# Ledger of designs, part 16: peptides against a protein of PDB entry 4BOS

Target 1, 163 residues: chain A of PDB entry 4BOS
Amino acid sequence: PVLTRTVVPADNSCLFTSVYYVVEGGVLNPACAPEMRRLIAQIVASDPDFYSEAILGKTNQEYCDWIKRDDTWGGAIEISILSKFYQCEICVVDTQTVRIDRFGEDAGYTKRVLLIYDGIHYDPLQRNFPDPDTPPLTIFSSNDDIVLVQALELADEARRRRQ
Target 2, 163 residues: chain A of PDB entry 4BOS as posed
Amino acid sequence: PVLTRTVVPADNSALFTSVYYVVEGGVLNPACAPEMRRLIAQIVASDPDFYSEAILGKTNQEYCDWIKRDDTWGGAIEISILSKFYQCEICVVDTQTVRIDRFGEDAGYTKRVLLIYDGIHYDPLQRNFPDPDTPPLTIFSSNDDIVLVQALELADEARRRRQ

## One batch from the design tools (peptide; made by RFdiffusion4, then SolubleMPNN)

Design b1_p10_8_s1 (from b1_p10_8, 3 letters changed)
Fold by OpenDDE base, seed 2:
Structure b1_p10_8_s1 (fold): chain B 163 residues (1-163), chain A 10 residues (1-10)
Amino acid sequence: as target 1 above (163 residues)
Amino acid sequence: SLPQEGEGSL
């Protein structure tokens, strides 16, 4: 088995597309972004006490309007929200630093998904199997540290290609 | 920085 990268469009919504891909078991749907944005906005709007201006950097309402735009980029806030919503650890391997940021790592989730990030773009990661009849895996055990090593290897190779 | 789509990650 090998961990591979699926390149998604760089259309300002790659984070949402990538998350959707991995949490849905490998479904590539760039059109998912508007609904993903609305989902996040709905969650934020539902809990203004938790999602405060201190966290959002803007008022709750301003954030909700902002994130629903088709040209605004997601980040740690959105990943954290999606981690909670999908009840999984979201691991982001950075090709610039060859480090993994683990979102939801302290929540006790049994599942993890992986994204690869280059500083401006997110892509999903999947495990491919030698048996062509076995579909790729995008949802891993939160105890599967081998997949994290493989992600770091991918990131390291990507970094070497750019430097 | 945080893993903002157009910025850097942690």
Scores: peptide ipSAE 0.144, ipTM 0.792, DockQ to the pose 0.249; fails the geometry check
Fold by OpenDDE base, seed 4:
Formats: sequence, structure tokens, C-alpha cells
Structure b1_p10_8_s1 (fold): chain B 163 residues (1-163), chain A 10 residues (1-10)
Amino acid sequence: as target 1 above (163 residues)
Amino acid sequence: SLPQEGEGSL
């Protein structure tokens, strides 16, 4: 088995496309972003006490309007929200630093998904199997540390290619 | 770092 990257469009919504890909088991749908943005806005709007200005960097309402725009970038806040919504750990391997940031790691989720990030763009990761009849895996056990090692290997190789 | 207009993370 080998961990590989699926390149999604760089259309300002790559984070949402990538998350959707991995949580839905490998479904590439670049048109998913508007609904995911709306979902995040709905979640944020539903709990203004938790999603405070201190967290959002703007008022709750301003954030909701902002995230629903088609050209605004998601980041740690959005990943955290999506981790909670989908009830899975979201692991982001950074090709610039060769580090993995784990979102939802303290929530006790049994599942994890992986994204690769280069400082601008997000892509999803999947595990491919030798058997051509076995579809790629995007949802891993939160106990699967091998996939994290493989993600770091991918990031390290990507970093070396750019240096 | 991850793209983020705000200061916080969850």
C-alpha cells in the first residue's frame, strides 16, 4: 500500500474540496464548496458564545458572511469545525515544514483523514492498494500511525523537490 | 502557516 496525493483545483476552495474528498471516501466534487461554506457559517452562527470574536478575528456575523464568499480561504478554524462536524481527526501534513498538524486529536475520534498543504494549496491524500479491485482508502483508524509516517515521507520528498 | 484571517484556532 502506498499513500498518494490527488490534486484538486486551485479555485480558492481547495480546502473544502479536499475535506469533502477524504470524508466521503474519495469523491472528487469541486462543486461541494458553496454548501460546505454554508454549513460552516450555520455552525458558527448557531453558537456565538463558543465561536467568539477572539477565535474568529471578527464578529460572528461578519465571519459568516465572509466564509460564504466564493473566494475566501479556509484554515485552521474551518478545519476544526469540519473535524467536529464529521467526527474525525483531520491531519494536515505541511510540505514546507514537514510537520503534521492534527485537528481534533483530543476529541477521541476513531477515524482520521489526511490532507497535504504547501502554504497555499490543500490536496487530499489516499492509500492505494496493490489489488486493482480494492478502492483507495481515505478514512483511516486514528491508531494507524503508519499513515502519518507515510504522509511525512511524502512531505519530505515534496520539500526536497522544491529545494 | 495555515491561511487564516482571524487570530484564533480551535
Scores: peptide ipSAE 0.085, ipTM 0.781, DockQ to the pose 0.146
Fold by OpenDDE base, seed 5:
Structure b1_p10_8_s1 (fold): chain B 163 residues (1-163), chain A 10 residues (1-10)
Amino acid sequence: as target 1 above (163 residues)
Amino acid sequence: SLPQEGEGSL
């Protein structure tokens, strides 16, 4: 088994596309972003006490309007929200630092998904199997630390290519 | 607290 990267469009919504890809088992749908943005906005709007200006960096309403724009980049706050929504750990391997940031790691989720991030773009990761009849895996056990090692290897290789 | 919006991976 090998961990591979699926390059999704760099259309300002790559985070959402990537998350959708991994949580849906490897479905590439670049058109998923608008609804995911609305989902996040809905979640944020539903709890203004928690999603305060201190958390969002702007008012709750301002954030909701902002995230629903088609050209705003998702980040850590959105990943955190999506992790909670999908009830899975979202692991982001950074090719610039060769580090993995784990979102939802303290929530006790049994599943994890992986993204790769280069500072401006998110892509999903998947495990490919030698058997061509076995579809790639995008949802891993939260106990599968091997996949994290593989992700770090991918990131390190990517970093070396840039240097 | 949750990270600020606009941030990539931490």
Scores: peptide ipSAE 0.067, ipTM 0.792, DockQ to the pose 0.165
Fold by OpenDDE base, seed 1:
Structure b1_p10_8_s1 (fold): chain B 163 residues (1-163), chain A 10 residues (1-10)
Amino acid sequence: as target 1 above (163 residues)
Amino acid sequence: SLPQEGEGSL
């Protein structure tokens, strides 16, 4: 398929690296994680009424301290926050289930980005073009359902390789 | 499923 993954380091911050990659148009920067973590913490700290213990599973302050650690893994909460911040859908295709979780799907965003997740690691997805002068695309229309089909194809192939 | 510390998605 023309949709491909870029393998990013498995350094406990692959989610942040992957999100940064796709929202910045294909920029691989593993050093972005500390600032991404601080960004999330700042957003959470700014709205303790919304980001309550019921949502965070811990106090607002405890979460902020936790997410800023260099060894803690991001998940659905962080993806949701980043979706809101970057004003785009973040679509995560899971290679274990061959399903897509769409974050921000109800917000009316016009753009979507895609990640692939294997249960412990996130990588970014990109669309490659046959024209060598056309760079890979990481930001898609939220109406582009073909890219979701391609993502499911990648996930299914990954699952078959593990059988 | 996706990892998360809290309950549900935002």
Scores: peptide ipSAE 0.103, ipTM 0.789, DockQ to the pose 0.148

Design b1_p10_8_s2 (from b1_p10_8, 3 letters changed)
Fold by OpenDDE base, seed 5:
Structure b1_p10_8_s2 (fold): chain B 163 residues (1-163), chain A 10 residues (1-10)
Amino acid sequence: as target 1 above (163 residues)
Amino acid sequence: SLPQEGKGSL
């Protein structure tokens, strides 16, 4: 088995596309972003006490309006929200630092998904199997630390390519 | 608490 990267469009919504891809088992749908943005806005709007200005960096309403724009970039806050929504750990391997940031790691989720991030773009990761009849895997056990090692290897290789 | 907004991971 090998961990591979699926390049999604760099259309300002790559985070959402990537998350959708991995949580849906490998479905590439670049059109998923508007609904996912609305989902996040809905979640944020539903709990203004928790999603305060201190958390969001702007008022709750301002954030909701902002995230629903088609050109705003998702980041850590959105990943955290999506992790909670999908009830899975979202692991982001950074090709610039060769580090993995784990979102939802303290929630006790049994599943994890992986994204690769280069500082300006998110892509989903998947495990391909030798058997061509076995579809790629995008949802891993939260106990599968091998996939994290593989992700780091991918990131390190990507970093070396840029240097 | 949740991380602040901004593109990228922590």
Scores: peptide ipSAE 0.050, ipTM 0.781, DockQ to the pose 0.155
Fold by OpenDDE base, seed 4:
Structure b1_p10_8_s2 (fold): chain B 163 residues (1-163), chain A 10 residues (1-10)
Amino acid sequence: as target 1 above (163 residues)
Amino acid sequence: SLPQEGKGSL
């Protein structure tokens, strides 16, 4: 088995497309972003005490309006929200630093998904199997540390290619 | 972390 990257469009919504891909088991749907943006806005609006200006960098309402625009980028806040919503750990391997940031790691989720990030763009990761009839895996056990090692290997190779 | 300009991290 080998961990591979699926390149999604760089259309300002790559984070949402990538998350959707992995949590839905490998479904590439670039049109998923508007609904995911709305979902995030709904969650944020529902808990203004938690999603404060200190966290959002703007008022709760301003954030909700902002994230629903088609050209605004998601980041750590949105990943954290989506981790909670989908009840899974979201692991982001950074090709610039060759490190993994784990979102939802303290929530006790049994599942994890993986993204690769270069400072600008997000892509999803999947495990491919030798048997061509076995579909790629995007949802892993939170105990599967091998996939994290493989993700770091991918990031390290990507970093070397850019240097 | 993966912070965005003007936004905090959770």
Scores: peptide ipSAE 0.046, ipTM 0.764, DockQ to the pose 0.156
Fold by OpenDDE base, seed 3:
Structure b1_p10_8_s2 (fold): chain B 163 residues (1-163), chain A 10 residues (1-10)
Amino acid sequence: as target 1 above (163 residues)
Amino acid sequence: SLPQEGKGSL
């Protein structure tokens, strides 16, 4: 089995497309972003005490309006929210630093998904199997540390290509 | 596009 990336469109919504891809088991839907943005906004709006200005960097309402714009980029805040919503770790491997940031790592989730990030773009990762009849896997055990090693290998190779 | 607020994995 090998870990590979699926390049999604660089349309300002790559994070949402990538998360949707991995949590839905490998479904590429570039049109998912508007609803993903609305989902995040709804979650944030539902708990203004938790999702405070200190966390959001802006008022709750301002954030909700901002994240629903089609040209705003998601980041750590959105990943954290989506991790909680989908009840899985979201592990982001960074090709610039060759590091993995784990979101939801202390929540006790049994599943993890992986994204690869280059500083401006997110793509989803999946495991391909030798048997062509076995579909790629996007949802891994949270105990599967081999997939993290493979993600780091992908990131390191990507970094070497660009340096 | 240029980097925006919140962009990144920390």
Scores: peptide ipSAE 0.048, ipTM 0.754, DockQ to the pose 0.134
Fold by OpenDDE base, seed 2:
Structure b1_p10_8_s2 (fold): chain B 163 residues (1-163), chain A 10 residues (1-10)
Amino acid sequence: as target 1 above (163 residues)
Amino acid sequence: SLPQEGKGSL
C-alpha cells in the first residue's frame, strides 16, 4: 500500500474540496465548496459565544458573510470546525516545513484523514492498494502512525522538488 | 487565536 496525492483544483476552495474528498471516502467534488462554506457559517453562527471576535478576528456575522464568499480561503479555524463536525482528526502535512499539524488530536476521535498543504494549496491524501479491486482509503485509524510517516515522506519529496 | 484569513494551518 502506498499513500498518494490527488490534485484538486486551485480555485480558492481547495481546502473544502480536499476535506470533502477524504471524509467522503474519496469523492472528488469541486462543487461542494459552497455547501461546505455554508456549513461552516452555520456552525459559527450557532455558537457566537464560542466563536467570538477574539477567535474570528471579526464579528460572528462578518465572518459568516466572509467565509461564504467564493474567493476566501479556509485555514486553521475552518479545519478545526470541520474536524469537530466530521468527528475526525484532520492531519495536515506541510510541504514547506515537513511537519504535520493534527487538528482534533485531543478530542479522542478514532479516525483521521490527511491533507497535504504547501502554504497556498491543499490536496487530499489517500492510500492505494496493490489489489486493483480494493478501493483507495482516505479514512484511517487515529492510531495509524505509519500513514503519518508516509505523509511526511511525500512532503519531504515535494519540498525537495521545489528547492 | 487560530489563523482565519488565507490558507494555512497551525
Scores: peptide ipSAE 0.050, ipTM 0.779, DockQ to the pose 0.221; fails the geometry check

Design b1_p10_8_s3 (from b1_p10_8, 4 letters changed)
Fold by OpenDDE base, seed 5:
Structure b1_p10_8_s3 (fold): chain B 163 residues (1-163), chain A 10 residues (1-10)
Amino acid sequence: as target 1 above (163 residues)
Amino acid sequence: SLPQEGEGTL
């Protein structure tokens, strides 16, 4: 088995596309972003006490309006929210630093998904199997540390290509 | 608390 990257469009919504891809088992749907943005906005709007200005950096309403724009980039807040929503750990391997940031790691989720990030773009990761009849895996056990090692290797290779 | 918004990770 090998961990590979699926390049999704760089259309300002790559984070959402990537998350959708991995949580849906490998479905590439670049059109998923508007609904994903609305989902996040709905979650944020539903709990203004928790999603305060201190967390959001702007008022709750301002954030909701902002995230629903088609050109705003998602980040740590959005990943955290999506982790909670999908009840899975979202692991992001950074090709610039060759480190993994784990979102939802303290929640006790049994599943994890992986994204690769280069500072301006997110892509999903999947495990491919030698058997061509076995579809790629995008949802891993939260106990699968091998996939994290593989992700780091993938990121390290990407970094070396740019140095 | 959650990290601030913006593209990227913590």
Scores: peptide ipSAE 0.057, ipTM 0.792, DockQ to the pose 0.168
Fold by OpenDDE base, seed 1:
Structure b1_p10_8_s3 (fold): chain B 163 residues (1-163), chain A 10 residues (1-10)
Amino acid sequence: as target 1 above (163 residues)
Amino acid sequence: SLPQEGEGTL
């Protein structure tokens, strides 16, 4: 078994495409972004006390309008929201720093998914199996620390290729 | 670091 990267389009919505891919078990759907953005906006709009201007950096309404644009990039706020929505830990391995940012790590989720990030682009990660009849796995146990090691290895390899 | 408009994680 090996952890591999599925390259998704660099169309300003790669984060949403990548999250959708992993939480849906390996479904590549670049057209999912508009609905994903609206989902986030709906969640934010539903709780203006929690999703305050202090958190969003803009008014609740301004954020909702902003995130629904087709050219705005998601980040930590959106990942945190999606982690909570899908009830899973979202682990992002950064190829620039070879570090993993874990979103939802204190929420007690039993599942985790993994993304790889290079500073401007997100891709999903999956575990492939030797048996060709066994489909790749994108949803892991939150106790599976091996997958985190594999993600760091993958990121380190990516960084070394740029040296 | 990860891009974001706001401060920190939620």
Scores: peptide ipSAE 0.088, ipTM 0.790, DockQ to the pose 0.149
Fold by OpenDDE base, seed 4:
Structure b1_p10_8_s3 (fold): chain B 163 residues (1-163), chain A 10 residues (1-10)
Amino acid sequence: as target 1 above (163 residues)
Amino acid sequence: SLPQEGEGTL
């Protein structure tokens, strides 16, 4: 089995498209972004005590309006929210540093999904099998450390290709 | 607390 990336559009919503892809088992749908943004805004709006100005860097309402724009970029806080919503670890391998950031690692989730990040763009990762008739896997066991090793290998190769 | 808002990872 080989871990590979699926390149999604660089349309300011690549994070949301990538998360949707992996949590839905490999469904590529860039049109999912508006609903994904609204989902995050709804979650944030529902708990202003937890999602405080200190956490968001802006008022709860300002953040909700901001994240629903089609040209604003998601990041760590959005990944954390989506990890909680989908009840899975979201592991992001960074091609610039060859490091993995694990979101939701303290929650005890049994599932993990993987993204690859280059500093400005997110893509989803998937496991391909030798049998071409076996569909790729995007949802892994949180105990599957092999997939993390493979993600680091992909990131290292990507970094070397840019040098 | 949650990670800081913004593009990128921790």
Scores: peptide ipSAE 0.054, ipTM 0.789, DockQ to the pose 0.154
Fold by OpenDDE base, seed 3:
Structure b1_p10_8_s3 (fold): chain B 163 residues (1-163), chain A 10 residues (1-10)
Amino acid sequence: as target 1 above (163 residues)
Amino acid sequence: SLPQEGEGTL
């Protein structure tokens, strides 16, 4: 088994496309972004006490309008929201720092998904199997720390290529 | 870690 990267379009919505890919078991749908943006806005709007201006950096309403734009970038806030919505850890390996940020790690989720980030762009990760009839896996056990090691190896190789 | 709205990790 090997961990590999699926390159998704760099269309300002790569985070959403990447998350959708991994949580849906490997479905590449670049058209998913508008609905995912609205989903996030709906969640944020539903709980203004939790999703406060202190967290959002802007008013709740301003954030909701902002995130629904087709050219705004998602980040840690959106990943945290999506982690909670999909009830899984979202692990982001950074090719510039060769580190993993784990979102939802304290929630007790049994599943984790992985993204790779290069400072600008997000891509999803999947595990391929030797048997060609076995489809790639995008949803891992939260106890599978081997996949995190593999993600770090992938990130380190990517970093070495750019340095 | 402080959440950031731009693309990036915490």
Scores: peptide ipSAE 0.066, ipTM 0.793, DockQ to the pose 0.226

Design b1_p10_8_s4 (from b1_p10_8, 3 letters changed)
Fold by OpenDDE base, seed 3:
Structure b1_p10_8_s4 (fold): chain B 163 residues (1-163), chain A 10 residues (1-10)
Amino acid sequence: as target 1 above (163 residues)
Amino acid sequence: SLPQEGDGTL
């Protein structure tokens, strides 16, 4: 088995497309972004005490309006929200630093998904199997540390290509 | 150290 990336469109919504891809088991749907943005806004709006200005960097309402725009970029806040919503650890491997940031790591989730990040763009990762009849896997055990090693290997190779 | 906001390009 080998870990590979699926390049999603660089359309200002690649984070949402990438998360949707991995949590839905490998479904590429670039049109998912508007609803993903609305989902995040709904969650944020539902708990203004938790999702405070201190966390959001803007008022709750301002954030909700902002994140629903089709040209605004997601990041750690959105990943954290989506991790909680989908009840899985979201691991982001960074090709610039060759590091993995884990979101939801202390929540006790049994599943993890992986994204690869180059500083501005997110892509989803999946495990391909030798048997062509076995579909790629996007949802891993949270105990599967081998997949993290493989993700770091992908990031390191990407870094070497660009430096 | 967290992924910075960035979500594609035009």
Scores: peptide ipSAE 0.146, ipTM 0.800, DockQ to the pose 0.543
Fold by OpenDDE base, seed 2:
Structure b1_p10_8_s4 (fold): chain B 163 residues (1-163), chain A 10 residues (1-10)
Amino acid sequence: as target 1 above (163 residues)
Amino acid sequence: SLPQEGDGTL
């Protein structure tokens, strides 16, 4: 088995596309972004006490309007929200630093998904199997640290290609 | 470093 990267469109919504891909078991659907954005906005709007201006950097309403735009970028806030919503750890391997940031790591989730990040773009990661009849895996055990090592290897190779 | 806000094309 080998961990591989699926390149998704760089259309200002790659984070949402990537998350959707991994949490849905390998479904590539760039058209999912508007609904993903609305989902995040709905969650934020539902809890203005938790999602405060201090966290959002803007009013709750302003954030909701902002994130629903088709050209605004997601980041740690959105990943955290999606981690909670999908009840999984979202691991982001950074190709610039060859580090993994784990969102939801303290929540006790039993599942993890992996993204690869280069500073501006997110792509999903999947495990491919030698048996062609076995579909790729995108949802891993939160105890599967081997997949994290494999992600770091991918990131390290990517970094070497750029430097 | 933590992933910063940013996804897609500039």
Scores: peptide ipSAE 0.134, ipTM 0.799, DockQ to the pose 0.540
Fold by OpenDDE base, seed 4:
Structure b1_p10_8_s4 (fold): chain B 163 residues (1-163), chain A 10 residues (1-10)
Amino acid sequence: as target 1 above (163 residues)
Amino acid sequence: SLPQEGDGTL
């Protein structure tokens, strides 16, 4: 088995496309972004006490309007929200630093998904199997540390290619 | 970096 990257469009919504890909088991749907943006806005709007200005960097309402725009970039806040919504750990391997940031790691989720990030763009990761009849895996056990090692290997190789 | 400027991590 080998961990590989699926390149999604760089259309300002790559984070949402990438998350959707991995949580839905490998479905590439760039058109998912508007609804995912709306979902995040709905979640944020539903709990203004938790999603405070201190966290959002803007008022709750301003954030909701902002995230629903088609050209605004998601980041750690959105990943955290999506981790909670989908009830899975979202692991982001950074090709610039060769480190993994784990979102939802303290929530006790049994599942993890993986993204690769280069400082601007997000892509999803999947495990491919030798058997061509076995579909790629995007949802891993939160106990599967091998996949994290493989993600770091991918990031390290990517970093070496750019240096 | 992964967190945007001014953003927090939940």
Scores: peptide ipSAE 0.093, ipTM 0.778, DockQ to the pose 0.116
Fold by OpenDDE base, seed 5:
Structure b1_p10_8_s4 (fold): chain B 163 residues (1-163), chain A 10 residues (1-10)
Amino acid sequence: as target 1 above (163 residues)
Amino acid sequence: SLPQEGDGTL
């Protein structure tokens, strides 16, 4: 088994596309972003006490309007929200630092998904199997630390290519 | 607290 990267469009919504890809088992749907943005906005709007200005950096309403724009980049706050929504750990390997940021790691989720991030773009990761009849895996056990090692290897290789 | 929007990875 090998961990591979699926390059999704760099259309300002790559985070959402990537998350959708991995949580849906490897479905590439760049058109998913608007609804996912609305989902996040809905979640944020539903709990203004938690999603305060202190958390969002702007008012709850301002954030909701902002995230629903088609050109705003998602980041850590959105990943955190999506992790909670999908009830899975979202692991992001950074090719610039060769580090993995784990979102939802304290929640006790049994599943994890992986993204790769280069500082401006998110892509999903998947495990490909030698058997061509076995579809790639995008949802891993939260106990599968091997996949994290593989992700780090991918990131390290990517970093070396840039240097 | 959660990171602000627009941030990449932590």
Scores: peptide ipSAE 0.067, ipTM 0.786, DockQ to the pose 0.174

## One batch from the design tools (peptide; made by RFdiffusion4, then SolubleMPNN)

Design b1_p11_1_s1 (from b1_p11_1, 5 letters changed)
Fold by OpenDDE base, seed 5:
Structure b1_p11_1_s1 (fold): chain B 163 residues (1-163), chain A 11 residues (1-11)
Amino acid sequence: as target 1 above (163 residues)
Amino acid sequence: SRAELLAALRA
């Protein structure tokens, strides 16, 4: 089995598309972004005490309006929220730094999904199997450390190609 | 830091 990336559109919503892809078992739907943005805004709006200006960098309402725009980029805040919503660890492997940032790692989730980030774009990661009849896997056990190693290998290779 | 992470992971 090998870990590979599926390139999603670079349409300012790649994070949301990528998350949707992995949590839905490999469904590519770029049209999912508006709903996911609204979901995040809804969650943020529901708890202004937690999602404070200190966390958001802007007022709760300003953030909600901002994240719902079609052209705003998601990041760690959105990943954290989505991790909590989907009840899974979201692991982001950064090809620029060759590191993995794990979101939801302390929540006790039994499942994890992986994204690859190059500084300006997110793509989902999947495990492909030798048997062509076995569909790729996007949801892994949170105990599967092999997939993290494979993700780092992908990142390292990507970094080497850019040197 | 958290702030750095927030900025670094934007896309």
Scores: peptide ipSAE 0.378, ipTM 0.847, DockQ to the pose 0.057
Fold by OpenDDE base, seed 3:
Structure b1_p11_1_s1 (fold): chain B 163 residues (1-163), chain A 11 residues (1-11)
Amino acid sequence: as target 1 above (163 residues)
Amino acid sequence: SRAELLAALRA
């Protein structure tokens, strides 16, 4: 089995598209972004005490209006929210630093999904199997350390390509 | 840190 990347559109909503892809088992739907943004805004609006200005960098209302724009970038806050919503660990492998940041790692989730990040773009990762009749896997066990090693290998390869 | 992630992982 090999870990591979599916390139999604660079339309300012790549994070949401990528998350949707992996949590839905490999469904590529760039049109999912508006609803994903609304979902995040709804969650943030529902708990202004937790999602404070200290966390958001702006007022709760301002953030909700901002994240619903079609041209604003998602980041760690949105990943954290989506991790909790989908009840899975979200692992981000960074090709610039060759490191993995794990979101939801202390929540006790049994599943993890993986994204690859290059500093300006997110793509989803999936495991491909030798049997062509076996569909790619996007949801892994949270105990699957091999997939993390493979993700780091992808990141290191990407880094070398830029050198 | 969380602050670093908030900035570094935007896309």
Scores: peptide ipSAE 0.369, ipTM 0.847, DockQ to the pose 0.055
Fold by OpenDDE base, seed 2:
Structure b1_p11_1_s1 (fold): chain B 163 residues (1-163), chain A 11 residues (1-11)
Amino acid sequence: as target 1 above (163 residues)
Amino acid sequence: SRAELLAALRA
């Protein structure tokens, strides 16, 4: 089994496309971003007490309008929201630092998905199997630490290529 | 920090 990267378009919505890909079992749909943005905005708007200006960096309403733009970048806030919505741990392996940031790690989810991040772009990760009839896996056990090791190896190789 | 993480992971 090999962990591989699926390159998604760099269209300012790569985070949403990547999350959608992994949580839906390997479905590449760049057109999913508008709905993903609306989903996040809806969740944020539903809880202005929690999603305060202190957390968002802008008013609740301003954030909702902002995140729904087709050219705004997602980040940790959006990942946290999507982790909770999809009830899975979202692991971001950073090729710049060769570290993994785990979102939802304390929520008790049984499943995890993985994204690779290079500072300006997100891509989804998947496990390929030697059996051609076995489809790639994008949803892993939250106890599968081997996939995290593989992700770090992938990130380290990516980092070395840039140096 | 959380603030640093919020900024660092934008894309």
Scores: peptide ipSAE 0.374, ipTM 0.847, DockQ to the pose 0.054
Fold by OpenDDE base, seed 1:
Structure b1_p11_1_s1 (fold): chain B 163 residues (1-163), chain A 11 residues (1-11)
Amino acid sequence: as target 1 above (163 residues)
Amino acid sequence: SRAELLAALRA
């Protein structure tokens, strides 16, 4: 088995597309972003005490309006929210730093999904199997640390290619 | 920190 990257469009919604891909078991749907943005806004709006200006960098309402735009970038705030919504750990491997940021790691989820991030783009990661008739796996056990090692290997290779 | 990370990873 090998961990591979599925390149999704760089259309300002790559984070949402990538998350959707992995949590839905490998479904590429670039049109998923509008609803996911609304979901984020709804959750942010539901807890203005937690999602304060200190966290958001703008008022709660302003952030909700901002994230619902089709050209605004998601980030760690969105990943944290989506981790909780989908009840899974979201692991982001950064090709610039070759580190993994784990979201939802303290929640006790049994599942994890992986994204690869290069500073300006997100793509989903999947495990391919030797049997070509076996579909790729995007949802892993939260105990599967091998997949994290493989993700770091991908990130390291990507970084070296850019040097 | 976790707080700093919440403002990062934009794309």
Scores: peptide ipSAE 0.382, ipTM 0.851, DockQ to the pose 0.048

